# Peptides against a protein of PDB entry 5OOQ, part 54

Target 1, 227 residues: chain A of PDB entry 5OOQ
Amino acid sequence: YREDVRQVVTHPANALSFLQPGRLVEISVNGKDNYGWGAVVDFAKRINKRNPSAVYTDHESYIVNVVVNTMYIDSPVNLLKPFNPTLPEGIRPAEEGEKSICAVIPITLDSIKSIGNLRLYMPKDIRASGQKETVGKSLREVNRRFPDGIPVLDPVKNMKIEDEDFLKLMKKIDVLNTKLSSNPLTNSMRLEELYGKYSRKHDLHEDMKQLKRKISESQAVIQLDDL

## One batch from the design tools (peptide; aimed at target 1 S17 Q20 N117 L153)

Design b2_p26_3_s3 (made by RFdiffusion4, then SolubleMPNN; from b2_p26_3, 11 letters changed)
Fold by OpenDDE base, seed 3:
Structure b2_p26_3_s3 (fold): chain B 227 residues (1-227), chain A 26 residues (1-26)
Amino acid sequence: as target 1 above (227 residues)
Amino acid sequence: EEEELRSKIHELSDEELEELLEKYKE
């Protein structure tokens, strides 16, 4: 049942609207490489330039770039290709006793174990010198503040996935998977329509983030005036 | 202190943010 819930939560129809810059996500690549909690940089529809006719499952149809602070120090991070979820050999999290570094890795939705109910402030240019490390420090601070675990988005309360719709969605997913196998173009069009709806939701969330920043700035000014 | 405050505000859940937004729309 937990895996079924994860499949619904990480489906593009549900997850994409919550993958704003700075969103915390728990990452497990190929069910073996646990990077822990990372921060979303951005996401994009998966495009295979070498095979434009490539059909991906719903959970593999998007690439999410995430900052992690648990990358093994001797990992060949220079071989990482943006928006390529096929990670080079040697890319892995640090084991106990090993040193770690910050890195941006491309993952699929299927590599998301959980979506956190927290967002970090993300720098405008994550590729600039020192910016990944800044995010890495923030991740460590969040983990310190939540020793019992980072709060996870509630599928019903936060993601507004109703139980009936959840069951209907599971049925629709099965139908879509069956149809996807039979007609890739129809599913691509539906994914584009869904992407359009989620893009609008993303814009609304960005507006909310901007409002949070304004509130933060106003509170900082008030504290300066009260001091 | 400002960075800590900014961090705290960003730690608000989406629900808490929606509640805050509703209060400012009134």
Scores: peptide ipSAE 0.007, ipTM 0.219, DockQ to the pose 0.134
OpenDDE base, seeds 1, 2, 4, 5: peptide ipSAE 0.000, 0.000, 0.000, 0.008; ipTM 0.268, 0.284, 0.313, 0.273; seeds 4, 5 fail the geometry check

Design b2_p26_4 (made by RFdiffusion4)
Pose (drawn by RFdiffusion4):
Structure b2_p26_4 (pose): chain A 225 residues (1-48, 51-227), chain P 26 residues (1-26)
Amino acid sequence: YREDVRQVVTHPANALSFLQPGRLVEISVNGKDNYGWGAVVDFAKRINNPSAVYTDHESYIVNVVVNTMYIDSPVNLLKPFNPTLPEGIRPAEEGEKSICAVIPITLDSIKSIGNLRLYMPKDIRASGQKETVGKSLREVNRRFPDGIPVLDPVKNMKIEDEDFLKLMKKIDVLNTKLSSNPLTNSMRLEELYGKYSRKHDLHEDMKQLKRKISESQAVIQLDDL
Amino acid sequence: SVVLAEPEEWDIFINEDFSTLDEYLE
């Protein structure tokens, strides 16, 4: 349900109104590379010079400044409106130095939208400007160690469509349902949940393998035939 | 063309010296 709400928030109709320069966003491109919190510089519509149609979330490209780029990552390969990050450009590992950079992303690569925004120079492409902004991101990350506050989708972003409101209520219902479970006020909750979640991942992982073995025991493309 | 939202009280701008952020945290 929360992932469903995220798509509603990041859809161009609602998200673009709040994508002013300097807006703070949490970037998780393709659900794999987590660059932490960054600052939006600008955005523009995606034009594929084949005029291909794009998905609503991929219809726009946003350039954001990050402060967690791996230091030896080859940033010279980036094209301004190509959000497919070349192989080797990755967030810095836990033990590796970081460098400030600007990357393009589609809207689907935004995890959350912040209520804060930075002062940014006019030309972020100017000398030392991307570096100066990266310093500001490091300070915001210090003042807010637990995280940056998110924008309220209803109160702040004024999203009032009825279908979305029912979705928000569906979350509140499941939360109060969760808060009424006997384990909520338990000390072993983190232990037991982790112990169970590992057993559950295996069950789902084993089920994936279990089906592969059976289909391959028989002839391969007999079904296609 | 995209119409952008105007700033409101909840929309916190952070200047170079972080004075607006200090006021927000107080």

Design b2_p26_4_s1 (made by RFdiffusion4, then SolubleMPNN; from b2_p26_4, 8 letters changed)
Fold by OpenDDE base, seed 4:
Parts: sequence; structure tokens; C-alpha cells
Structure b2_p26_4_s1 (fold): chain B 227 residues (1-227), chain A 26 residues (1-26)
Amino acid sequence: as target 1 above (227 residues)
Amino acid sequence: SVELAEPEESDIHIDKDFSNLDAYLA
């Protein structure tokens, strides 16, 4: 159900009001290039100057300019065209072991995986020398402070999406989450029984706590896959 | 023109020095 939620959240009717300068968004371009969390610079309605009669889908009808700090250093960033979401060949995030740089890239709403509930301070002249690097440093700091991930806007509580069908979808997801979240507790209780039979040593209790955490983390991953 | 949503309690606009984020994480 994750994709269904994403489609609703990233729809212009819902997303645009939350794309203030500095808004953190998680970026995946064309479902393949994951840039991680970036910061919104601005957005504009997509206009095709060559074909003014071009019709875009709702999720492709706006261009969002975002600062990322994960651009591969040897990417041809000089070929980036403002408000053109069709990125040049070679524009990609850095892989493991590669160096990255900061860049401003134009993306569509469809390239937004998540919208965070955090907003960075965004310089007014992001294109000025050194400004995108400043934002890049801030992005690194945020990621450092949120090792478990940047908090995502709640579609209902924060974004105030009140569509009946969407609420039903969210209810289903909540039910599933509740069922999945109960598993760590069940497993933790079982672990307590197991460890209790063998030893009451402090070291084993600590190990048990660590295992409980690992179980919880594993369940969280399952939630992401099942929703 | 699209009206931008105002920040709410759960929507933190981080200061340059991240001081308010520290408060959020506390």
C-alpha cells in the first residue's frame, strides 16, 4: 500500500502546499536513482515551450527544484537545465566509495518518495557560489541527528488529507501496522522466557534487550515491504 | 498561486544554528 499512499501524498492537490523552501523531501528519480533526502528550493508548473499543447499527468505537471548532497562528483551537472526534469545522461547519485557533490536538480512530484516534517533554512540565492554547499552541510547534519530516518509528514494529521477512500486506505495500513508491531512484543516475551530459564545474569538481560531491539528493527523493515 | 501551509507543531522549521531542532529532539 506504500505506493498508493505515495500517489496520494505526492499529488499536486496535497503536496504543493508543503513544498516550502527548505522542506526536506526524499528523492528517487525514475525509480532508480536514489538521492536520499534533499531540500526544496522552489517549484513551478511544468511548461513545454516546444509543445505548449503537451499534457502531463498530475504527478509530472510540476517541477520541483531540490538541493541534494549526493550527486556523483563526475556527473555532468553543467548540463542540467532549470525546470527540465529530463536529466542528462550521467546525472546520478554517488555510489558507495564515490565522492559526491551538492547540486540543484529539477524533479517531478513523481520523484518524491517522502515529504519530511522538517524544513531547513534555505538561502534566498541558492545559485550563488557556496550556497548549495551550505545547504548540503545542513543536510548532513540533519541526517546525522536522525540516524533512524527523517520523520515523515503524517498524511492525515499533518497534511490534512481527508479523502474518504484515502482514510480507508490509511485505516487498513494502521491495522496492518498494529498487527506487525505486536510481533516484537510477542517475541520479546518469548525471549524473556527463554533467557529466564537459562540465566538471570545481567549480561544476558542486556543481550535480551539488544535482541528485542533487533527484532523490532526487523519488523519495521517488514512493515515497509508489506505496506 | 498555491497557498503554502503554515508550520504546525509537528512541522519544524530549522534555524541556521539548529537550536530549535535540539529542542525538538529533547
Scores: peptide ipSAE 0.311, ipTM 0.830, DockQ to the pose 0.724
OpenDDE base, seeds 1, 2, 3, 5: peptide ipSAE 0.311, 0.298, 0.423, 0.327; ipTM 0.821, 0.820, 0.841, 0.814; seeds 2, 3, 5 fail the geometry check

Design b2_p26_4_s2 (made by RFdiffusion4, then SolubleMPNN; from b2_p26_4, 10 letters changed)
Fold by OpenDDE base, seed 2:
Structure b2_p26_4_s2 (fold): chain B 227 residues (1-227), chain A 26 residues (1-26)
Amino acid sequence: as target 1 above (227 residues)
Amino acid sequence: SVELAEPTASDIHIDKDFSNLDAYLA
């Protein structure tokens, strides 16, 4: 059920306007590599230069560059390729007892577990020496200040997702959370159906929304360069 | 080793503008 909400929240139509520089996002790559909360650097529409005709799913159609402070120190970060969300082998979060470093990694929207209601001040040049580590310190400070967890954007109140099917989805989830259901499978199927309807509606307008977001992205980059 | 300053209150913001990118960058 949380996954259904996540799918809606991380859909480009909803997520991109909240992926400003410094936005905190919780990152899980391939459902196994949990980097924790990172900070958005920027994002771009995914383009395959080798295969321009490549079609990506909505959740894989954008690359988000994020600063994480949980990269395993011995990870081959030098093998990271810009705008390639397929991470090299060995790129992973530090496990307990292992040392970590800060790194910028490219991820897809599908790797976003949550979008936080916090933003960090981001250095102008994140790739300059020491800048990632500065963000890393800020991330640690955030975790210190929010021991009960970083506040997550409310899909309805904050993100203003007001689609009727999504609202029904949310209501259904609320009911399931408060009531014991004798038919959990049936309820799950209903949630998937509602999400499906929502997704299909937005897919029809996705190209237009993507264009608008791209414009906003370009403006943001210009402004960041001017700061 | 680069000496890094500790984060200040100005480095971390609760976003009240949400999708208002212009307000954040101003």
Scores: peptide ipSAE 0.337, ipTM 0.771, DockQ to the pose 0.089
OpenDDE base, seeds 1, 3, 4, 5: peptide ipSAE 0.030, 0.436, 0.205, 0.028; ipTM 0.576, 0.844, 0.763, 0.653; seeds 1, 3, 5 fail the geometry check

Design b2_p26_4_s3 (made by RFdiffusion4, then SolubleMPNN; from b2_p26_4, 11 letters changed)
Fold by OpenDDE base, seed 4:
Structure b2_p26_4_s3 (fold): chain B 227 residues (1-227), chain A 26 residues (1-26)
Amino acid sequence: as target 1 above (227 residues)
Amino acid sequence: SVELAADTPSDIHIDKDFSNLDKYLE
């Protein structure tokens, strides 16, 4: 159901009006490369100059240029072509322990996981020296200030998606989330945590009782030696 | 041409210096 929601939210009819410069979007390329939250530079309709008759799916029919600060430092970023969502080999996010750099990458709407309600200040000329790094610093600051995650636009309240089938889908998800929150598994995890705390407390209490008995026994032995 | 919504009421605009963000987090 989450994927179904994503498909509706990222559809051009719904998403494009919210892709203003500076808009924060969560990026996953090819369902594999997670770049985290980036900032929208601009977007354009995808045009194939070599094959003007090429037909793209709705989610692949537009290209969004985004600033990311999680690009692997040794990625061949110089091979990136504006408005070409087919990324060169080696373009990937940095893994744990690897250094990252800022880059502007072209993505399709299908590569957007979430659309945030935050908008950064976007320089007019992002390709100018130092500008993408400035945005990268802002992205780091945003992530620091939102440790629980960047707020996501509400598809209904904020994006005004009023499709009846979509509303039904959202209601189903809400019911499922309510059931998951009341899920015996969540309750069982809480019970396990409570039991763990109780068990630790009981173990400490038993240890204290044993220690008190040993002290009492030692005192009794001393009293017997004095008798 | 896709008309961009100039202002989305739900948007939190972050200034370059982040000076206004504290107002939204309070």
Scores: peptide ipSAE 0.387, ipTM 0.860, DockQ to the pose 0.612
OpenDDE base, seeds 1, 2, 3, 5: peptide ipSAE 0.386, 0.386, 0.361, 0.385; ipTM 0.838, 0.855, 0.823, 0.859; seeds 2, 5 fail the geometry check

Design b2_p26_4_s4 (made by RFdiffusion4, then SolubleMPNN; from b2_p26_4, 7 letters changed)
Fold by OpenDDE base, seed 3:
Structure b2_p26_4_s4 (fold): chain B 227 residues (1-227), chain A 26 residues (1-26)
Amino acid sequence: as target 1 above (227 residues)
Amino acid sequence: SVELAEPEESDIHIDKDFSNLDKYLE
């Protein structure tokens, strides 16, 4: 359920309008490197100058520049290339006990785990000396103030996603969560099994597939009008 | 050009000094 919702939320048609400078986003690169919450600098459509005919998936078609404060100190940050989301080897978050530094990294929409309802003040020139460290301090303060986690945007109430199939999916999730929360005997393992059975029974995966297709079709029309 | 959504009432814009954040945590 969470991954299905994430796919819809991080689709360009839904996510881009909420990627203002300073927007907090939770970052996981390639499903492996968790940088935690970072702050959006800007975004741009992904263009391959060497291969202009390159076609990217919807979730890989934009590059988002984000400030993170969890970069491993010995990462080769000097090898980072602007507008290249393929990160050099060795670029990774600091593990427990390791020192971290602030860095600006280019990521794709697929690397966004969550979009927060918080926006930090973003300096006009993040490349200026000391500016990314200032944002890094702000990120630490936010994490301190929200020990239970940074609030996530509500896809329906906040992001105004009104697709009928998505709304049906969200209702099913809410019903399931209510049933699971009312059952004190449900441990984590049993919850996953029950959720899986419920998802199959109610064909939630097919609903999500249909939703993704409708979103892609809508974006294609918008791109044609911009041209 | 993607039109950025205006901050909705639900969005919390944090001031540089975090002075407004305490109002949202109460």
Scores: peptide ipSAE 0.288, ipTM 0.812, DockQ to the pose 0.727
OpenDDE base, seeds 1, 2, 4, 5: peptide ipSAE 0.288, 0.288, 0.279, 0.309; ipTM 0.821, 0.804, 0.798, 0.830; seeds 1, 5 fail the geometry check

Design b2_p26_5_s3 (made by RFdiffusion4, then SolubleMPNN; its pose is not in this set)
Fold by OpenDDE base, seed 1:
Structure b2_p26_5_s3 (fold): chain B 227 residues (1-227), chain A 26 residues (1-26)
Amino acid sequence: as target 1 above (227 residues)
Amino acid sequence: EEEEEKKLKEKKEEEEKEKNLKGILL
């Protein structure tokens, strides 16, 4: 069920409108490497220059560049290729007791565990010296201010996901959060059908243009100082 | 002079941190 919600939330048709510069996202690469909360720099459609005919899944079809403050200090960050989500060997988060640094990493939508209801002000040139570290300090301060966790976007109230099957899934989850017993396996098959509906309805290329417009219009910005 | 330049850099870094922390709930 949680994975099912994650797959709907992180689908390009839903997620891309909320991946503005500075948006907080919780990052888990390949389901193993947990970087915690990072800040979105930008995103682009995945292009394979060597194989232009390469077909990616919807969740693998976009690259999101994110600032993380949890990169292991001895990670070969100089080997990171912009817009290449296949991370070099040794690129990992710092473990307990290890030193961390700030880095910009390219991830897929599938590496987003959650989308936060918070957005940082991002430097214009995040690649300039000291700018990643500034964002890293801001991420630490956000984590300090929200000890119980960073607020996550509500898929229905905030993201306006109005799909009937998704609303049924959310209602089931609410019932299950009240009742321990329900088996997560039976809903995974219906989610492939849900994704197939999203994939067929949305020409993701036109949606990116409309989403860029919606990103500029949804300036209902409550400053953190008002919380 | 060097101490004033250092204080000015520290103040600019603090102002940039404060601007970045003016995060927005969307």
Scores: peptide ipSAE 0.146, ipTM 0.683, DockQ to the pose 0.128
OpenDDE base, seeds 2, 3, 4, 5: peptide ipSAE 0.028, 0.029, 0.139, 0.059; ipTM 0.481, 0.527, 0.686, 0.597; seeds 4, 5 fail the geometry check

Design b2_p26_5_s4 (made by RFdiffusion4, then SolubleMPNN; its pose is not in this set)
Fold by OpenDDE base, seed 1:
Structure b2_p26_5_s4 (fold): chain B 227 residues (1-227), chain A 26 residues (1-26)
Amino acid sequence: as target 1 above (227 residues)
Amino acid sequence: KEEEEAKLKKKKEEEEEEENRKGILL
């Protein structure tokens, strides 16, 4: 359910209008590398110069450049390619006790865990010396001011997502959160029907079957840890 | 009166949507 909400929220039709410069976003790359809250620099449509016929999923069809302040200091940040969301090996967040630096990383929409209701002042030239560090200081100050976490955009109230199936999903989540004395309902709502309304492109159907499989596998693992 | 109230309501809704879209600037 939370993943289903994330997929709807991070869809280009919903997310892009909220990805202004300085927008706070929570970043998780490949479901493993948690960078925490970063600030949006810009975004662009993903273009494969080597394969112009490459079709990307909706969640992979845009690249978002974000400033993070949690990059491991010894990460090969010089190997980062603008507008390439395939990160070099060794690009990772700092672990506990490790030193971090500020970096601009290119991510896909699928690497957005949450969109915050906060926006930082973004310098005009973030690539200029000291500008990333300025944003990094602002990110630290925000985290200090919001110890209980940065306010997340409400998908219905703030993002105005009025899709009936999404509203039914939200109601089910609310009922589950109130009933969370009992088993997580394994019934993935038909993400297919939700995406069929947002996607003008037929090709999302296969990637969604794979994603449903991964979600089912992850839920099976969580059920094993709750047993 | 009703048309002006409807226009004022619509303008407030558009302003609220714009504020929601812009987020809280820090």
Scores: peptide ipSAE 0.358, ipTM 0.791, DockQ to the pose 0.802
OpenDDE base, seeds 2, 3, 4, 5: peptide ipSAE 0.355, 0.352, 0.354, 0.355; ipTM 0.783, 0.789, 0.787, 0.788

Design b2_p26_6_s1 (made by RFdiffusion4, then SolubleMPNN; its pose is not in this set)
Fold by OpenDDE base, seed 5:
Structure b2_p26_6_s1 (fold): chain B 227 residues (1-227), chain A 26 residues (1-26)
Amino acid sequence: as target 1 above (227 residues)
Amino acid sequence: DEEKEEKELEEKQKKREEELEKMEKE
């Protein structure tokens, strides 16, 4: 259920408007590399120059650059390529007892575990000397101020996700959270069904959006050819 | 050829809209 909510929250249609510079995001890469809370630098649509026909899923279609303060100190950070979410081997968070450094890493939306209801001040040039460390210090301070966890954006109250199927999903999750004692399986199947319907509707909306874009691009090309 | 492609895309969009409307009514 948390994954279902995560899929909706991290979808481009919902997430991108909340990925402003300095936005806190909780980062998990490949389901195993937990960097904790980082701060958004910027984001861009994923473009494969070598394979322009590459089709990405919605959650892989954007690259988010984030400052993390949990990068393992001996990670080959010099091999990081901007806007390439395929991280080099050895790029990982520091384990317990290891030293960490600040780094900017490119991630996909799928690597966002949570979007925080906080924004840090983000320097204009994060690559300038000392700027990443400044953000890293701010991240540490935020974690200190919120020992029980950084506040997460409420999908309904803050993100204004008004999709009826999503609202039903959220209500069911709330019911499950309150009724954790009774028939989790029946509730899980119904949530999966609702998520499946939402996901299919969402896919249709994205397909329509892509088609509209292609139509607009085709019209633009026609206008250019008529000039 | 480009106009045909645009019309084909519009037809695909219309079909997707109809599918979406069906799913919203279900």
Scores: peptide ipSAE 0.036, ipTM 0.600, DockQ to the pose 0.016
OpenDDE base, seeds 1, 2, 3, 4: peptide ipSAE 0.036, 0.031, 0.034, 0.035; ipTM 0.596, 0.553, 0.585, 0.616

Design b2_p26_6_s2 (made by RFdiffusion4, then SolubleMPNN; its pose is not in this set)
Fold by OpenDDE base, seed 2:
Structure b2_p26_6_s2 (fold): chain B 227 residues (1-227), chain A 26 residues (1-26)
Amino acid sequence: as target 1 above (227 residues)
Amino acid sequence: SEKEELEKLKKKQEEREKELEEQKKK
């Protein structure tokens, strides 16, 4: 269920409006490389210059550049390509006892574990000398101030996700968290059903949006041919 | 033809709209 909520929260329709410069995000790349909390630099729609016809999933369709302060010091950061979320081999977080450095990495929305309810000051030119380190210091300070964890955006109260199925999902999750004694199987099945409904509805809406766009494009072409 | 493709797209859109309405009723 947590993953289901994450999928909704990190969907472009919900996430992008909260990925302002300086927004804190918790980063996990490929489900293995946990960079912890980073800060958003910017984001852009993913474009494949070599294959313009490439179709990405919604969660892979945008690239978010984030400052992390947990990059392993010997990582080949010089091989990082802006707006290329396919990270070079050897790019990884520092393990315990290893030294870390600040780096800007491009990630997909799928690599966002959570969106924080805090924003750091983000320098205008993050690539300038010393700017990443400044953000890194700010990240350390935030982590120090929130030893129990950085506050996460509330999907309903903060993100204003008003989808009825999502609200039902959230309510059920809350009930499950409070009523540990209730039959977890029945509640789990209901939650899966609700998520399934929401996911299907979401997919339908996205399909409709894409179709609407294609229709508009097709109509424009037809109008040009008729002139 | 481009017109035929447009009509196919419109038909698909209508189908998706119907599916969405059916889902809302369940």
Scores: peptide ipSAE 0.072, ipTM 0.767, DockQ to the pose 0.015
OpenDDE base, seeds 1, 3, 4, 5: peptide ipSAE 0.059, 0.066, 0.063, 0.056; ipTM 0.750, 0.757, 0.755, 0.745

Design b2_p26_6_s3 (made by RFdiffusion4, then SolubleMPNN; its pose is not in this set)
Fold by OpenDDE base, seed 5:
Structure b2_p26_6_s3 (fold): chain B 227 residues (1-227), chain A 26 residues (1-26)
Amino acid sequence: as target 1 above (227 residues)
Amino acid sequence: SEKKEEEELKEKQKKAEEELEKQQAE
């Protein structure tokens, strides 16, 4: 169910308005590379210059640049390409006992585990000498101040996700987490059903939005050709 | 009902796809 909530929270319709510079996000790349909490630099819509017709999933349709302070020191960070979420081989977080450095990495929305209810000061030029390290120090200080974990945005109270199916999902999760449910299996099945319904509706809404955009873009191109 | 909303969305999607296809054919 945590994954289900994550899918909703990290969807562009919900997440993008909270990905301001300095926003804390918890990062996991490809489900394996856990960088911990990083700070958002910026984001952009993913554009494939070689294949403009490339269709990305909603969670892969945006690139988020994030500062992490957990990059393995010997990672080939010089091979990182801006706005390319396909990371070079050897780009990984430091393991226990390894030294880490600060780096800016491009990630997809799907690589966001959580969105924090905190923002750091983000320098205007993060590529300038010492700026990444400054953000890295701030990240360490935040982690020190919140030993029990960085506060996560509340999807309902903070993000204002008011979808009824999502609210029902959240209530069921809360019931499960508090072990107040006498029938965890029944609640789990109902939660999966509710998420499935929400996901399908959401996908349809987003598909419609994308189609409307494509129609509008096509009309704009036609108008430009007629001009 | 949720089913009715889903059907309405599918119908709107179909109409949008048909409109896109018409624009590409012109």
Scores: peptide ipSAE 0.033, ipTM 0.543, DockQ to the pose 0.012
OpenDDE base, seeds 1, 2, 3, 4: peptide ipSAE 0.022, 0.008, 0.032, 0.014; ipTM 0.487, 0.304, 0.565, 0.296; seeds 1, 4 fail the geometry check

Design b2_p26_6_s4 (made by RFdiffusion4, then SolubleMPNN; its pose is not in this set)
Fold by OpenDDE base, seed 5:
Structure b2_p26_6_s4 (fold): chain B 227 residues (1-227), chain A 26 residues (1-26)
Amino acid sequence: as target 1 above (227 residues)
Amino acid sequence: EEEKEEEELKKKQEENEKELEEQEKE
């Protein structure tokens, strides 16, 4: 269910309007590399100049540049390419006992674990000397102020996600969270069942949306050929 | 068209920011 919520929250239709400069986001790259909370610099639609026909999923169709303060110090940050979410080998968060530095990394929406209900001041030129470190200090201060975790945007109250299936999912999650407080195992199983059903419906809905898009694109191409 | 979409998105971002600020004051 958390993943289902994440999929809905991080969908471009919902997420992009909350990815203002300085917005805090929790970052997990490839489900392995946890950078913790970072701050949004900007985002752009993913364009593959080498393969203009590349079709990306909705969650991979945008690149978000984020400042993190957890980059491993010896990572090859100089090899980072703006707006390329395929990170070079060796780009990783610092492990326990390792030193970290501030870096700007390009990520997909799929790498966003949570969107915070907090914005930092984002310098206009984050690449200028010392600016990343300033944001990094701010990130540390925020983490200090919120020892129990940074407040997350409420998908319904804050993000105004009004999808009926999503609301049903949220209600189920709330019920599960309430039950998890009483019986963690039963709630996890029901959450997976609901996620499986929602994932299937969402996949079908996305497939239908993609199909409609392909039909619309095909019709647009036909109209262009008829001109 | 892309510029209009960007402007619309920016407007929506500003609207969301105002709404979030209002919600934080409540």
Scores: peptide ipSAE 0.466, ipTM 0.897, DockQ to the pose 0.729
OpenDDE base, seeds 1, 2, 3, 4: peptide ipSAE 0.448, 0.460, 0.454, 0.455; ipTM 0.895, 0.898, 0.890, 0.897; seeds 3, 4 fail the geometry check

Design b2_p26_7 (made by RFdiffusion4)
Pose (drawn by RFdiffusion4):
Structure b2_p26_7 (pose): chain A 225 residues (1-48, 51-227), chain P 26 residues (1-26)
Amino acid sequence: YREDVRQVVTHPANALSFLQPGRLVEISVNGKDNYGWGAVVDFAKRINNPSAVYTDHESYIVNVVVNTMYIDSPVNLLKPFNPTLPEGIRPAEEGEKSICAVIPITLDSIKSIGNLRLYMPKDIRASGQKETVGKSLREVNRRFPDGIPVLDPVKNMKIEDEDFLKLMKKIDVLNTKLSSNPLTNSMRLEELYGKYSRKHDLHEDMKQLKRKISESQAVIQLDDL
Amino acid sequence: SPPLPFFEDTDEELEKMKEEFEKELE
């Protein structure tokens, strides 16, 4: 349900109104590369010179400044409106130095939208400007070690559509349902949940393999035939 | 150069930003 709410928030109709310059966002491009918290510089509509149609979330491209780019990542390959990050451009590993950079992303690559925003120079492309902004991101990350506060989707973003409101209530219902479980006030909860989640991943992982073996035991494309 | 400052946006500032953005679409 939370992932469902994220799509509603990041949809261009609601998200673009709050994508002013300097807006803080948590960037997780394609659910794999997590760049941490960054600052939005600008955004523009995606135009495919083949005029291909794009999905609502991919319909727009946002340039954001990050401070967790791997230092030896080849940033010279980036095209201004190509959100497909070339192979080798990745967030710095836990033991590797980082460098401030600007990357393009689609809206689907935004994990959360913050209520804070930075002061940004007019030309981020200017000399040393991307570096200076990266310093500010490092400070915000210190004052807020647990995380940056998110924008309230209803109170702040004024999202009042009825279908979305039922979705929010569905979450509150599951939370109070979760808070009424006997394990909520337990010390072994982290231990038992992890022990179970591991067994569950295997079950779902094993089920994936179990089906592959059976379909391949028989002829391959007999069904296609 | 030192770090630059930042802003915490109020509810009134957010409403104004949303109204300005809707006017730009018109």

